# Peptides against a protein of PDB entry 5Z08, part 325

Target 1, 168 residues: chain A of PDB entry 5Z08
Amino acid sequence: RQKDEWAKKTSSLMKQLDWFIGEHLGAMLAAEELGGPVVGELMEIDPDDLSAGFNAHGKLKKATSQPDLDRRQRRIDDIWGPQDEQGQAHKRKRGADEALAASAEMRDLIEQLMNKLVEAGGDNSATYVEIPRESAAARFLVRSKVAMFHPNDARRLRLVDFGRDLDD
Target 2, 222 residues: chain B of PDB entry 5Z08
Amino acid sequence: GLPRLIDAIEEASKIPAKRRQTPIKPTIEKLTTHLYTHGASPDSLLRLADLLTLRNHLDQASLAAITRNLYPSSTVSDEVVLRFIGALGHGQLKPTLALQALFLRWLVMVYHLLENPGVLGQVYGVLFDLLDTAAIRPQLCHLLALVTRRKHVRPFRIQAILTLSRQTGGDPNLTGLLRVFKNYYPEIIVGDATKGRASAFKHPDPQWRQHLDEIQQRRSEA

## One batch from the design tools (peptide; made by RFdiffusion4, then SolubleMPNN)

Design b2_p29_5_s3 (from b2_p29_5, 17 letters changed)
Fold by OpenDDE base, seed 5:
Structure b2_p29_5_s3 (fold): chain B 168 residues (1-168), chain C 222 residues (1-222), chain A 29 residues (1-29)
Amino acid sequence: as target 1 above (168 residues)
Amino acid sequence: as target 2 above (222 residues)
Amino acid sequence: SDDWGEAEDRFRLMVEEIAISMAKYKKLL
């Protein structure tokens, strides 16, 4: 009985999470991965200032090399820019495909993080998932206070200890 | 009950230790025992926050003992938070930096019990401007790591952390806070001065957390 | 802005509740 109740509760919550990821988060994650705004707020900072990045002194770099910005901006423009009807259909499809891919990455990452947490049996050292790159999904989980990076290895991510010893 | 213990301590706090008719230490011990067992209600928390933050004749050991046992039985109001924030920094009327570090540690440990976590976001600038104060910096960076949202991550603050990190020889807490900022601005190039170990901002006291959870659970069952 | 903050908080809470539920489920195995 209790086992079935927890299984049902978990399944219900996962469906709600999947819905949120698919309907709201996936498109914004895809936009961030393509060099768009970081998920959740339009930065009141000029996109050109962000694209230039910060030097070792925390000063904006002068936007020197146009080309890599052009590829990301072109991808954003390819997803969100006005094009003719056929171009809009292909853009919408590509944008949908990127949003689906970002949603899948987020779901997989959450699942891995959850599995590692359960497998570790309270050993915080064993709760880390290795991530191939610092993705928009990984950054979002950290911003949302769901996950944290290993202090010495940005390729290792774990769930935040939510204050209940999983062992209680 | 707890209110009567607070009344006795409030009255004793108005009088210099040498002029008290009775030692306050036994009453402080009763208070801390009560707080450890039952926690403090919102009303009691406010009164205790005033005792901890306002200049009075209580000794530092007593103030520290109260702070270490300041378990909320429920939520923490904005007013309580603002008392502790107002007590931060330098000044003759402010608590010692050692006590301020305990207040910041407490705010970290009870952050999830704040009625409005946004209140700390509103005072973010006040907290951030205290980062130069070495004695409170570890706990301050931890609190800022919890409080930081996109609206707080601004170029001038990025530059301020980078500058202070260089001046401090790469304080691991500043590096930890800068990593929090990088989650909002991935393009932040952290120079070689931040090759130091970043703080993980682990919970300051796991035993205190466990005991807080026990106190909070008892309230949810009542 | 505030609406998204709330959505992010709801997201965190959902993940937390799932993690807790999975942990409790494992203890019952």
Scores: peptide ipSAE 0.392, ipTM 0.728, DockQ to the pose 0.261
Fold by OpenDDE base, seed 1:
Structure b2_p29_5_s3 (fold): chain B 168 residues (1-168), chain C 222 residues (1-222), chain A 29 residues (1-29)
Amino acid sequence: as target 1 above (168 residues)
Amino acid sequence: as target 2 above (222 residues)
Amino acid sequence: SDDWGEAEDRFRLMVEEIAISMAKYKKLL
């Protein structure tokens, strides 16, 4: 009985998580990966200020070199610009495919992180997942305080210890 | 009980050590033993926060001993948090920087027990402006790493960390905090030479954590 | 602005609850 209740609860929560990833998060993650705004930035910082990025001094890069800005602006314009109906359909399809790919990457990453946490049996050293790159998905998990990077290795990610003994 | 021990310490705190009729050490030891065994209720935490943060005649060793044993039996209120935050920085009426570092360490260790973690986000600027204070910087960076949200990551703060990092010769705690900021701004250049120099922000005391968990469990069973 | 912060908080809580539920389920196996 208790096992079945926990199994049902876990299954229900996983469905809700999967829905959230697919319906809300995937498109925003894809936009971040394409060099768009960081997930949830659209609300507070002028995209123009962020598109410039930060130099080694933490100053906003002035748009001095036209070509890289033109490529990013072309990507943003290629993502958001008024394209002809056929260009919009191809763009919408590509955007949908990229959102699906980002959703799949996030699902896989969460699954790996959870599996490692469960397998480690309290050994915090064994809870790290190796990630091939610092993705929008990985950054989002860290921003949301779900995951943390290894201090010396940005290719190693683990779930945050939620302060509840997962052993209780 | 704990309230009576706090009463005795509050009264003793008003009197200079040389004028006390009775040594306070035995009462402090009883308090710390009680706190270690049972933790502190929200009401007791507030009273203890006042004893720790307000200028009184308690010695630094006693204040440090209380802080090291300040186990919450339940949640930590916004008022308790704000007492500790208000005690940070330089000033004649403020606690020593060594004691402030213990307060910040405590806030890190009890962060998951805050009634409203958002309260620390509201005072983020106050915390951030103290990063130049070397004595509290390690614990302050750790707390900021927990508290930082998108709204806090601003260009001027990125620049401030980068500037302070250069001035300090690359303090690993500042590098660790900058790595937290990089999650919100991927374009932040954290130099490759800094990868091996970032603070881990590990739990500052695993034994203290385990003992806190034991105290918290006893309350959930009651 | 607050709406996305709330969504991230809900996401965190959901992942936390799943992780706890999986750990508890594994202990029962």
Scores: peptide ipSAE 0.394, ipTM 0.736, DockQ to the pose 0.243; fails the geometry check
Fold by OpenDDE base, seed 2:
Structure b2_p29_5_s3 (fold): chain B 168 residues (1-168), chain C 222 residues (1-222), chain A 29 residues (1-29)
Amino acid sequence: as target 1 above (168 residues)
Amino acid sequence: as target 2 above (222 residues)
Amino acid sequence: SDDWGEAEDRFRLMVEEIAISMAKYKKLL
């Protein structure tokens, strides 16, 4: 009975999480990966200023007219910008494919993090997942206070300790 | 009980040590033993926060011993948090920087018990402006790493951390805080400016955490 | 902005509750 209740609760929460990732989060993660606004940021900072990055002095780099950064912003504008009907269908499809890919990456990352937490048996050193890159998905989990990076290795991510030994 | 111990310490705190009729040390030892065994209620936490933060005639060793045993038996109110935040910085009426570092460490260790974690976000500027104070910087960076949200990550604060990091020779706690900011602005370059390893911001005292969890569990069973 | 902060908080709570539920389920196995 208690086992079945926890299984049902877990399944219900996973369905709600999957829905949230697919319907709301995936498109915003895809926009962030393309060099658009960070998920949930109303851009108080001009996208052009962000694309320039910060130098070692904390100053915005001047947007070097490097055609490749302009290509990322154009790619966002190409996904989200109003274009003519035929160009819109291909761009909408590409935007949808990138949102689906971002949703899949987030789902897989959460699953890996959960599996490592359950397998570690209270050993905090064993709870780290190796990530191939610092993705928008990884950054979102850290911003949301769900995950944290290893202090000495940005390729290692773990779930935050929620202040309860999950082993109690 | 705990209230009577606090009453005795409050009265003794008004009087210089040389003019006290009775030694306060045995009463402090009874208080710290009681706090270790049972924790402090919200009302007792507020009274103890006033004893720790207001200028009185208690010695630094007694204040440090109370702070090290300040286990909440329940939640921590905004009022208690604001007493400790108000005690931070430089001034003749403020606690010593060593005691302020213990207060910041305590806030880190009880962060999950705050009734409203958002209260620390409201005073973010006050905390951030104290980063130049070397004696409290390690615990202050750890607290800021927990508290930081999107609204706090601004260009002027990024520049301030980078400037202070250069001036300090790459303090690992500042590098750790800048890495927290990089999660909100991926374009922040952390590497070249700071030869220092980033701080881990690990829990300051695992034994203190375990003992806090035992005190909190007893309340859920009562 | 505040609406998104609430969405992030809901997301965190869902992940936390799933983690707790999985850990409790494993202990009952």
Scores: peptide ipSAE 0.392, ipTM 0.731, DockQ to the pose 0.248
Fold by OpenDDE base, seed 3:
Structure b2_p29_5_s3 (fold): chain B 168 residues (1-168), chain C 222 residues (1-222), chain A 29 residues (1-29)
Amino acid sequence: as target 1 above (168 residues)
Amino acid sequence: as target 2 above (222 residues)
Amino acid sequence: SDDWGEAEDRFRLMVEEIAISMAKYKKLL
């Protein structure tokens, strides 16, 4: 009985989470990954300011036409820029594909994090997932206070301890 | 009970040690033992926060002992948090920087028990402006790492951390805080000047945490 | 801004509840 109730609750919550990722979060993660705005940043900061980045002095780089910025901006413009009807269809498709990919990455990352937490049996050292890169998904989990990086290795991510001994 | 122990310490705190009829140490030991065993209620926490943060005649060892045993039995109110935040920084009426570091450490350790974690976000500027104070910087960076949200990550604060990091020779706690900021602004260059290892911001005291959890559980069963 | 902050908080709570539920489920196994 209790097992079945917990299984049902977990399944229901997973469906809600999956819906949120697919319907809302995936597109924003894709935009961040492509060099767009950080997820949920109300763009009081010009997208150009975000793309310019911060120098070693914490100053916003002036939008110097660096060719790599041009590639990101071209990708953003290729996804979101005004193009003719055929270009818009290809952009919408590409944007949808990137949103689906970002959603899948987020789902997989959450699943891995949860599986490692369960497998570790209370050993916090065993709860780390190795991530191939610092993705928008990984950063979002850290910003939302769901995950944390290993202090000495930014390639290792774990769920935060929610202060409930999962042991009780 | 705990209220009577606090009453006795409050009255003793008004009197210089040389003028007390009775030594306060035995009463402090009873208080710390009680706190260790049962924790402090929200009302008791407020009274203890006033004893710890307001200028009185209690000795630093007693204040430190109370702070080290300040286990909440339940939640921590905004008012309690604000007492500790108000006690931070330089001033003749403020607690010693050593005690302020203990208060910040305590806030880190009880962060998950705050009634409103948002209260720390409201005073974020006050906390951030204290980063130049070396004696409290480690615990302050840890607290800021917990509290930081998007609204707090601003270009002027990024610049301030980078400037202070250069001035300190790359304090690992500042590097750790800058790494937290980098989650909101991926383009932040944690430059070569941050040759220091970033701080981990690990829980300051695992044994204290375990004991807190035991106190918290006993209340959920009552 | 506030609406998105609330969405992030809801997201956190969902993940937290799932993690707690999974851990409790494992202990019952």
Scores: peptide ipSAE 0.393, ipTM 0.734, DockQ to the pose 0.256; fails the geometry check

Design b2_p29_6_s1 (from b2_p29_6, 17 letters changed)
Fold by OpenDDE base, seed 1:
Structure b2_p29_6_s1 (fold): chain B 168 residues (1-168), chain C 222 residues (1-222), chain A 29 residues (1-29)
Amino acid sequence: as target 1 above (168 residues)
Amino acid sequence: as target 2 above (222 residues)
Amino acid sequence: EEEKKEWARKLKELEEIYQRLRFSYENLE
């Protein structure tokens, strides 16, 4: 009975997490992976700086010449206007695919981090997940104080153990 | 218990303050104390939502006090959400804009407790069309930031928010909402009218959040 | 009992992850 309640609560929370990742984080993480704004650092970025776009290194392009308001509006209209249904469909599909990929990566990473924490049996050295790359997902987990990099190896990520406070 | 307090307030709400035989303030204080201590069940939330959203003879201070203490002990139903959404906007039968702002703030603070967060997405258009109402715009933008999905980010809404941003001199809440849109479509160019710092949609009341968490934890232990 | 503690720990961890991710998301916007 209690185990079933815990299982149900866990399942419910996992569904909520999956929903949150899929509906909120995935698009943001995909934007970061595509060289868009870093989730969190964006708060201090002037919208004008954001409008300048990002260079290939994810750094804010220096606002070149203030594109005329009319040029910006045209660009919005060109992006969102009735261009060929195929081109818009392809951009939407690509954006959806990237958001899905980012969501899957975040979900998989969280699952690996949790599994390693459980498997480690209290050994902090065994709690590290090896990450193939520093993804937007990994960075977001660290910024959120959910995970920490190994102090000597940025390819190793561990979950912050919030559960230990239950045994005290 | 809470139901009896609600009964007394419902009956008092039908009568103008000057015609009440007994002051309602002590009952409101008992209600708010109970809500602060125990929260409201789904059934109690619905009844309280009706008291808050329907035109009655309760004073604005009492309505605001109830709203500030409207801690859910459990989940928030679609019906409760829709009562608050239905109360938004201009009209003689609608709550004051100040109270509407409190409702929107409440919806932001309890968003994680919604039984179906998708219900707000279904009424997205209704919420979006109220962005011109300055008195509720800060909380409305925050709620929309939580609710917005790719399906809601449409060219006409991008244009509407840009136009409204220009008309308002670059309201930081509108800029914040446009930034949320840009997360779904990075190619959105924020016009010169959106110059300035975007509002961070931070939790409106950290103390309220902490107290809500304490109420919700007690439910998990029960 | 140990299994219950493990489940409780896992649930608490998930809850904290969810809350922190959400809080981060809400404060990052």
Scores: peptide ipSAE 0.190, ipTM 0.423, DockQ to the pose 0.270; fails the geometry check
Fold by OpenDDE base, seed 4:
Structure b2_p29_6_s1 (fold): chain B 168 residues (1-168), chain C 222 residues (1-222), chain A 29 residues (1-29)
Amino acid sequence: as target 1 above (168 residues)
Amino acid sequence: as target 2 above (222 residues)
Amino acid sequence: EEEKKEWARKLKELEEIYQRLRFSYENLE
C-alpha cells in the first residue's frame, strides 16, 4: 500500500516534471543552444542589449545602430507577416523540433543524474555523470542548484543530494 | 480545526460588519495563524477562494490577511485557480484591484503546486487581455511569464505588448514578458521603446516561499 | 523500511529538482 502510494506520487511528479520540461524549459533551452539568452545569468538585460540579440553562445551581441521604429516593425512584419506562411511554418517546425530535442536532453540528463545518485549507494565519487558537452541543460541544472560540476572536471556532473537532509 | 474557522467566517461574511454580534477579527487571526502553521487542504483552499473572490461583507484587510497566509498544504486544483482568474478585471462584483494583485501574486507563488498548470494556459487570453490594467500588471506579467508557451506567442499578442509598452513608457514587466516571448521566437526584436530594464520576475516573497516549502515538506513526511 | 526510505528519498529528489527547476525558470524569466 505505502509503496504503491509512493510509486504513484513519484510517477505523478515525474509526469509533472516531464510536462514542465517539455512545455517550459525545452523552448528556453533550445533558444539558449541556438544562441538565445542564457536565462539566469543576465537577470537584468537592458532593452538595448535585448534588441541587439544574442550570439550562438547566448552572449549579448553589441547593439548595432538603433534601427528606426519602422524598420523594427518591418522585421516583425517580415517575421509574422502574411507572406511566407511556408517559411514561417518551417521556422516554427524547426523551433518546435529544437525545443523537443532540448526537452529530451534535459529529461535524459536528469534521469542519468538520478540513476547515478541511486546507484552510488552514498559514494559521492560514483554519483557523477559524464556529459559530452556543457549543454544548456547542464548549465541550467547547475544554475538551478540541482546539479554540481566536479570541482576538477567540468565534464562530470552530479545531482545535489537533497535526500541527505532527511537523515540528519 | 480549519473547517470550523472557515464556517464561522463564511457565516460572518453574509452579515454587514455593523450587524455582527461578535467581531470577526479574532476568528480571522485564528484562521491566518492556522494557515501559517498548517496550510490549507484542497477543500479548504476552495472554500477560502470563494470567500476571497465572491462578493461578501468581509473587510479588505481580512481578505488580504487570508490571501497573504493562503499556504497550500497540498496541491492547488483547477477550480481554485479558476476562482481567482474569474475574480480578475473590472466589475462591481469583482474584488478590488489591490486584492486581485494579491491573487495574481499568490498564483505565481503557488504555480509549482498546481494540479494542472495547463489550466492557466487555457485562460491565457483572459489573463493577457488584462495587461492594460496597471494595478495588476506587475503580477500579471509575472504569471504570464510562467504560463507562456509557444502556442500563446502570436503576432497579435507581440504587437499588443509592443503597443502597450510604448503607451506605458516601457513598463519593465511588459519588457520582461516580451523577453519570454523572445525565448520562443528569438527573432522578436524587443524595441527600444522599452527604455526600461526588463523585469526578471524574481520570486515575489522568498520568506513566503521558504515557509511554503516547510509546510509542503511536513505533508510529505506525514 | 529501507526500500521505503529509498522511495522517499527519490521522491524528495524529484520534488526538489522540480521545485528548483521551476524556481530557476521563474527567476530567469
Scores: peptide ipSAE 0.194, ipTM 0.431, DockQ to the pose 0.268; fails the geometry check
Fold by OpenDDE base, seed 3:
Structure b2_p29_6_s1 (fold): chain B 168 residues (1-168), chain C 222 residues (1-222), chain A 29 residues (1-29)
Amino acid sequence: as target 1 above (168 residues)
Amino acid sequence: as target 2 above (222 residues)
Amino acid sequence: EEEKKEWARKLKELEEIYQRLRFSYENLE
């Protein structure tokens, strides 16, 4: 019973994360890869600000700023928009393809990071994922304080262990 | 059109204000109005970058007015970027530090329109070495925050910014840049002097951003 | 009990990831 409840909660949260990555984050990451604005670079995610952004049930307060989403998407479309009508369809397609690729990269990276954290069994040396490049996804995770680079190796990324506070 | 306005300003820029037959201000106002309405093409941006960065007889108010209205209608080329970067620092032939701060602010606001953002990464050292120049430091830190990648976060630069942070009594912009560095090297001890409020490097001008987006949108519809 | 701790850790990790990513997204100017 409890295991099933945890499994359901985990699955639900993963679906929400996948949706968020696909609908919102992927396009911005793709824009960053193409030399667009860097997403979340200077946000001190104060843990207190994170907590304030969420209701008592851990649900994010929907920031009503849907208008800012449209502006970001427009910027992506503008960066990726072709000059010619035939080009516009091709660049929108390219932009969509890049957003999908960035979403997939972010999702895969999060999954690898989580799997390594679980597999490591508390061995911090085993928690590192080898990344082929410093992607927008990797940078965003670090900026968001979700992940950290290895001090001596930029190709190694690990998840911040937020779960340790449960064992203390 | 914009090219003819630029031609008139270029010719006027060669002549000292006291020797001009016609006042330049009405032509500058026409230029800035045109830029506000339509933006500048890549070719026009290059010409305007030369007018802004090269020593000429234009007054500082005119140069500042052009810079404040320098909306790209398209992309920003490496050549345009390099004109503005080359204009930074101390020197008799360089623009005023006040104008340099406007150029850096402009680069921040148009960063997403650069044809090759990597060009700023190539000149990272030039930008970083100017951090001691207090007059441009706020905008310079903001630009560096956007440009910084792990390859730029070297031990000597970490030490340099820590030293400068101590010397400045914990400039919030330097603290903000140190936080960017700390994303790549979490072991960076932001000393007690840097426990101060870091700059969040917010967009310098939301209204300018909105107007830029409107100009860029019209290009995508044409 | 150990399995419960692992599941709780995993869920907390996912929650923090989601929260931090969303916060980072929502506070982008």
Scores: peptide ipSAE 0.169, ipTM 0.355, DockQ to the pose 0.248; fails the geometry check
Fold by OpenDDE base, seed 5:
Parts: C-alpha cells; structure tokens; sequence
Structure b2_p29_6_s1 (fold): chain B 168 residues (1-168), chain C 222 residues (1-222), chain A 29 residues (1-29)
C-alpha cells in the first residue's frame, strides 16, 4: 500500500517534470545550444572550433572530431540561413526537433544524475556523472542549483543531495 | 499648484514662441522648482510625458529642464512609459535624439518605480531595433541591460549585437549588453571585437538618485 | 523501513529538482 502510494506520487511528479521540460525548458535549452554555433559563425570562429563546445567560462574548447556535431551545425545554418519562403516551414520543424532533442537531453541527464545519487549509497565521489560536453541542460541544472560540477573537472556533474536533511 | 503650472505650459506649447504674449521661461522655472521640491504625481507625470513627447512649440532647453527634474513622487504607470517609448526613433514628429537620450536615461533612473516593469519587456523589440542609432545607444544599452530576460535573448539578436559591435569597433555599451546576454547563455562567444572594456551600467546620476529617494521617502511619511 | 526512507529521499530529490527548475525558469522569463 505505502509502496504503491509512493510509486504513484513519484510517477505523477515525474510526469509533471517531463511536461515542464517538454513544454517550457526544451525550447529554451535548444535556443541555448543553437546560440553557441550562431555566435561562433558571426565571430568568424572556425566551425570546427565550435564543434568542440564551450568551457564553463564561455571559451572555445579544442575541436573534437565528432561527426554528430556536424548535423547540428547544418541544422543551425538552415535555421539561421537566408529566409527563402520554403525555409519557414522547415525552420519551424527544425526548431521543434531541436526542442525535442534538448528536452530528451535534459531528461536523460536528470535521470542519470538521480540514478548515480542513489547508486552511490552516500559516497559523494561516486555521485558524479561524466558528461561529454557542457550542454545547455548541464549548465541550466547548475544555474538552478540542482547540480554541481566537480571542482577540478567540468566534465563531471553531480546532483545536489537534498535528501540528506531527512535523516537528521 | 503643479496642475496650474502644467495648464499654463500646455497652453503656451500650442503657440509659437514669437506669438506668445508672455515669456514661458518663468513658468518653466516655477515648474522645475516645484518638481525638484515635491516631484510629480502620476496624473501630473502623464501630462508632462505628453508635453515632452508630443510635437509642440516648447524649446529644447525647456524640455530638457523638465526631463532633468522629472522626479516621480509615486509610481510610474505603463501609460507614461509607453509615451516615452513611442517618442523614440527617427521621424519628423519625434523628439530630438538628444531629448530621447534623456528619456532613456530617465527610464533607467526610475526603473524601480515602474508599476509594471514587464511593460518594457513587451516593447523590447522596439528598443532593440534602435541600437544602430549611435546618439541614444549608451542609454538604450543600459535600459536593455535592466529589461533583458531569457525570452529576449534570441540568436538573431545575438547576431545583431555582434554585427553592430564589429561595425562600431567594439562599442563598450554593446559589449556590456552582450555580457548581460551571456548571463542567460554562457556559451555566447564575446569574440575579439568584444574583448574591449564593457560598460558596467552604473547609475547615470547619483545625486539625482539621492534626491529621488528623498522625494519618495516623504511620500511614505504622508 | 530503510526502503521507505530511500523512497522518501528519492521523492524529496525529485520535488526539489522540479521546484528549482521551475523557479529558475520563471525567474529567467
């Protein structure tokens, strides 16, 4: 009975979070992810340097050759390229696709962070998720005081443990 | 009282200076002295906003003197804000760019007294599209720095600031505004054109602020 | 009882995540 009530409450809250991410955060995070490359192109930054992502200080990291970043760059160019009439419908669809992708990244990152917190059993060293890049999702979690970067490694992110105050 | 002074100035504003029976300067001085001592009520503030923003026969020195003494005794309504925003830009019916810069400076200095600060966010596009106007850019960037929220930080606006920053040789006010954008989107590359000194957007007039605080404090005691 | 504590902890974490994300979003608008 109590287990079922907990499961129901957790499921309900997860649905609310998923809705909030999908309806509100996704578009904002997509705009953040798209803002990097768009700004880089305008600054005559080598697209290859943009593919490396930005550090916590907003500086370009050295280019890592991941081919999936080329697809996002092309999507950005198509979203912000010259407006031909056929481009508006494609822009809306691509904007929606990027919002969905950003929502999925945020959701997956939250899930990984929660799972690591649970698996760590109180060991703070084991609570870190390794992130391939400082995504808009990761930065937003840190700004929201939901997560923290490792002091010496911005590729390691952990959830803030709000649950410890229940055992005191 | 203040309403009678405004009435006299409104009537005089309809008549060219050469056709006025009496000089308006003494009435303007009485008005500015009253404003400095007591501030403007919401109703008086609206009437003064119309005098400042609508084309009339008042001289630029008088309009500037009124604007420099435009202390709100209370709050600033959306209607007053929209009068000043509507007066911005290029056009034969618009106030001079020098007066527009004073209006933007005033909006910065009274921002904390707005009944609805969100009204400026609703007209964000209008304000942003004026950034190419060099004469008002310093005050405009300062106002935008106060008004900017995440919803306003769009890629096309980031692009527009970066392009304009290059074209202006790195205007420190544009760099300051881009720093505000970067608070919402840390990944914004402030490239070499923006490696320059950013404006800190300090209060434009500390003495004006202090005097405003004194006027506002008297309202809380009444 | 330990399992209940763990569930309560997970639920509290999720509630705080949701509230903080929402609050951050609402203050960024």
Amino acid sequence: as target 1 above (168 residues)
Amino acid sequence: as target 2 above (222 residues)
Amino acid sequence: EEEKKEWARKLKELEEIYQRLRFSYENLE
Scores: peptide ipSAE 0.179, ipTM 0.353, DockQ to the pose 0.254

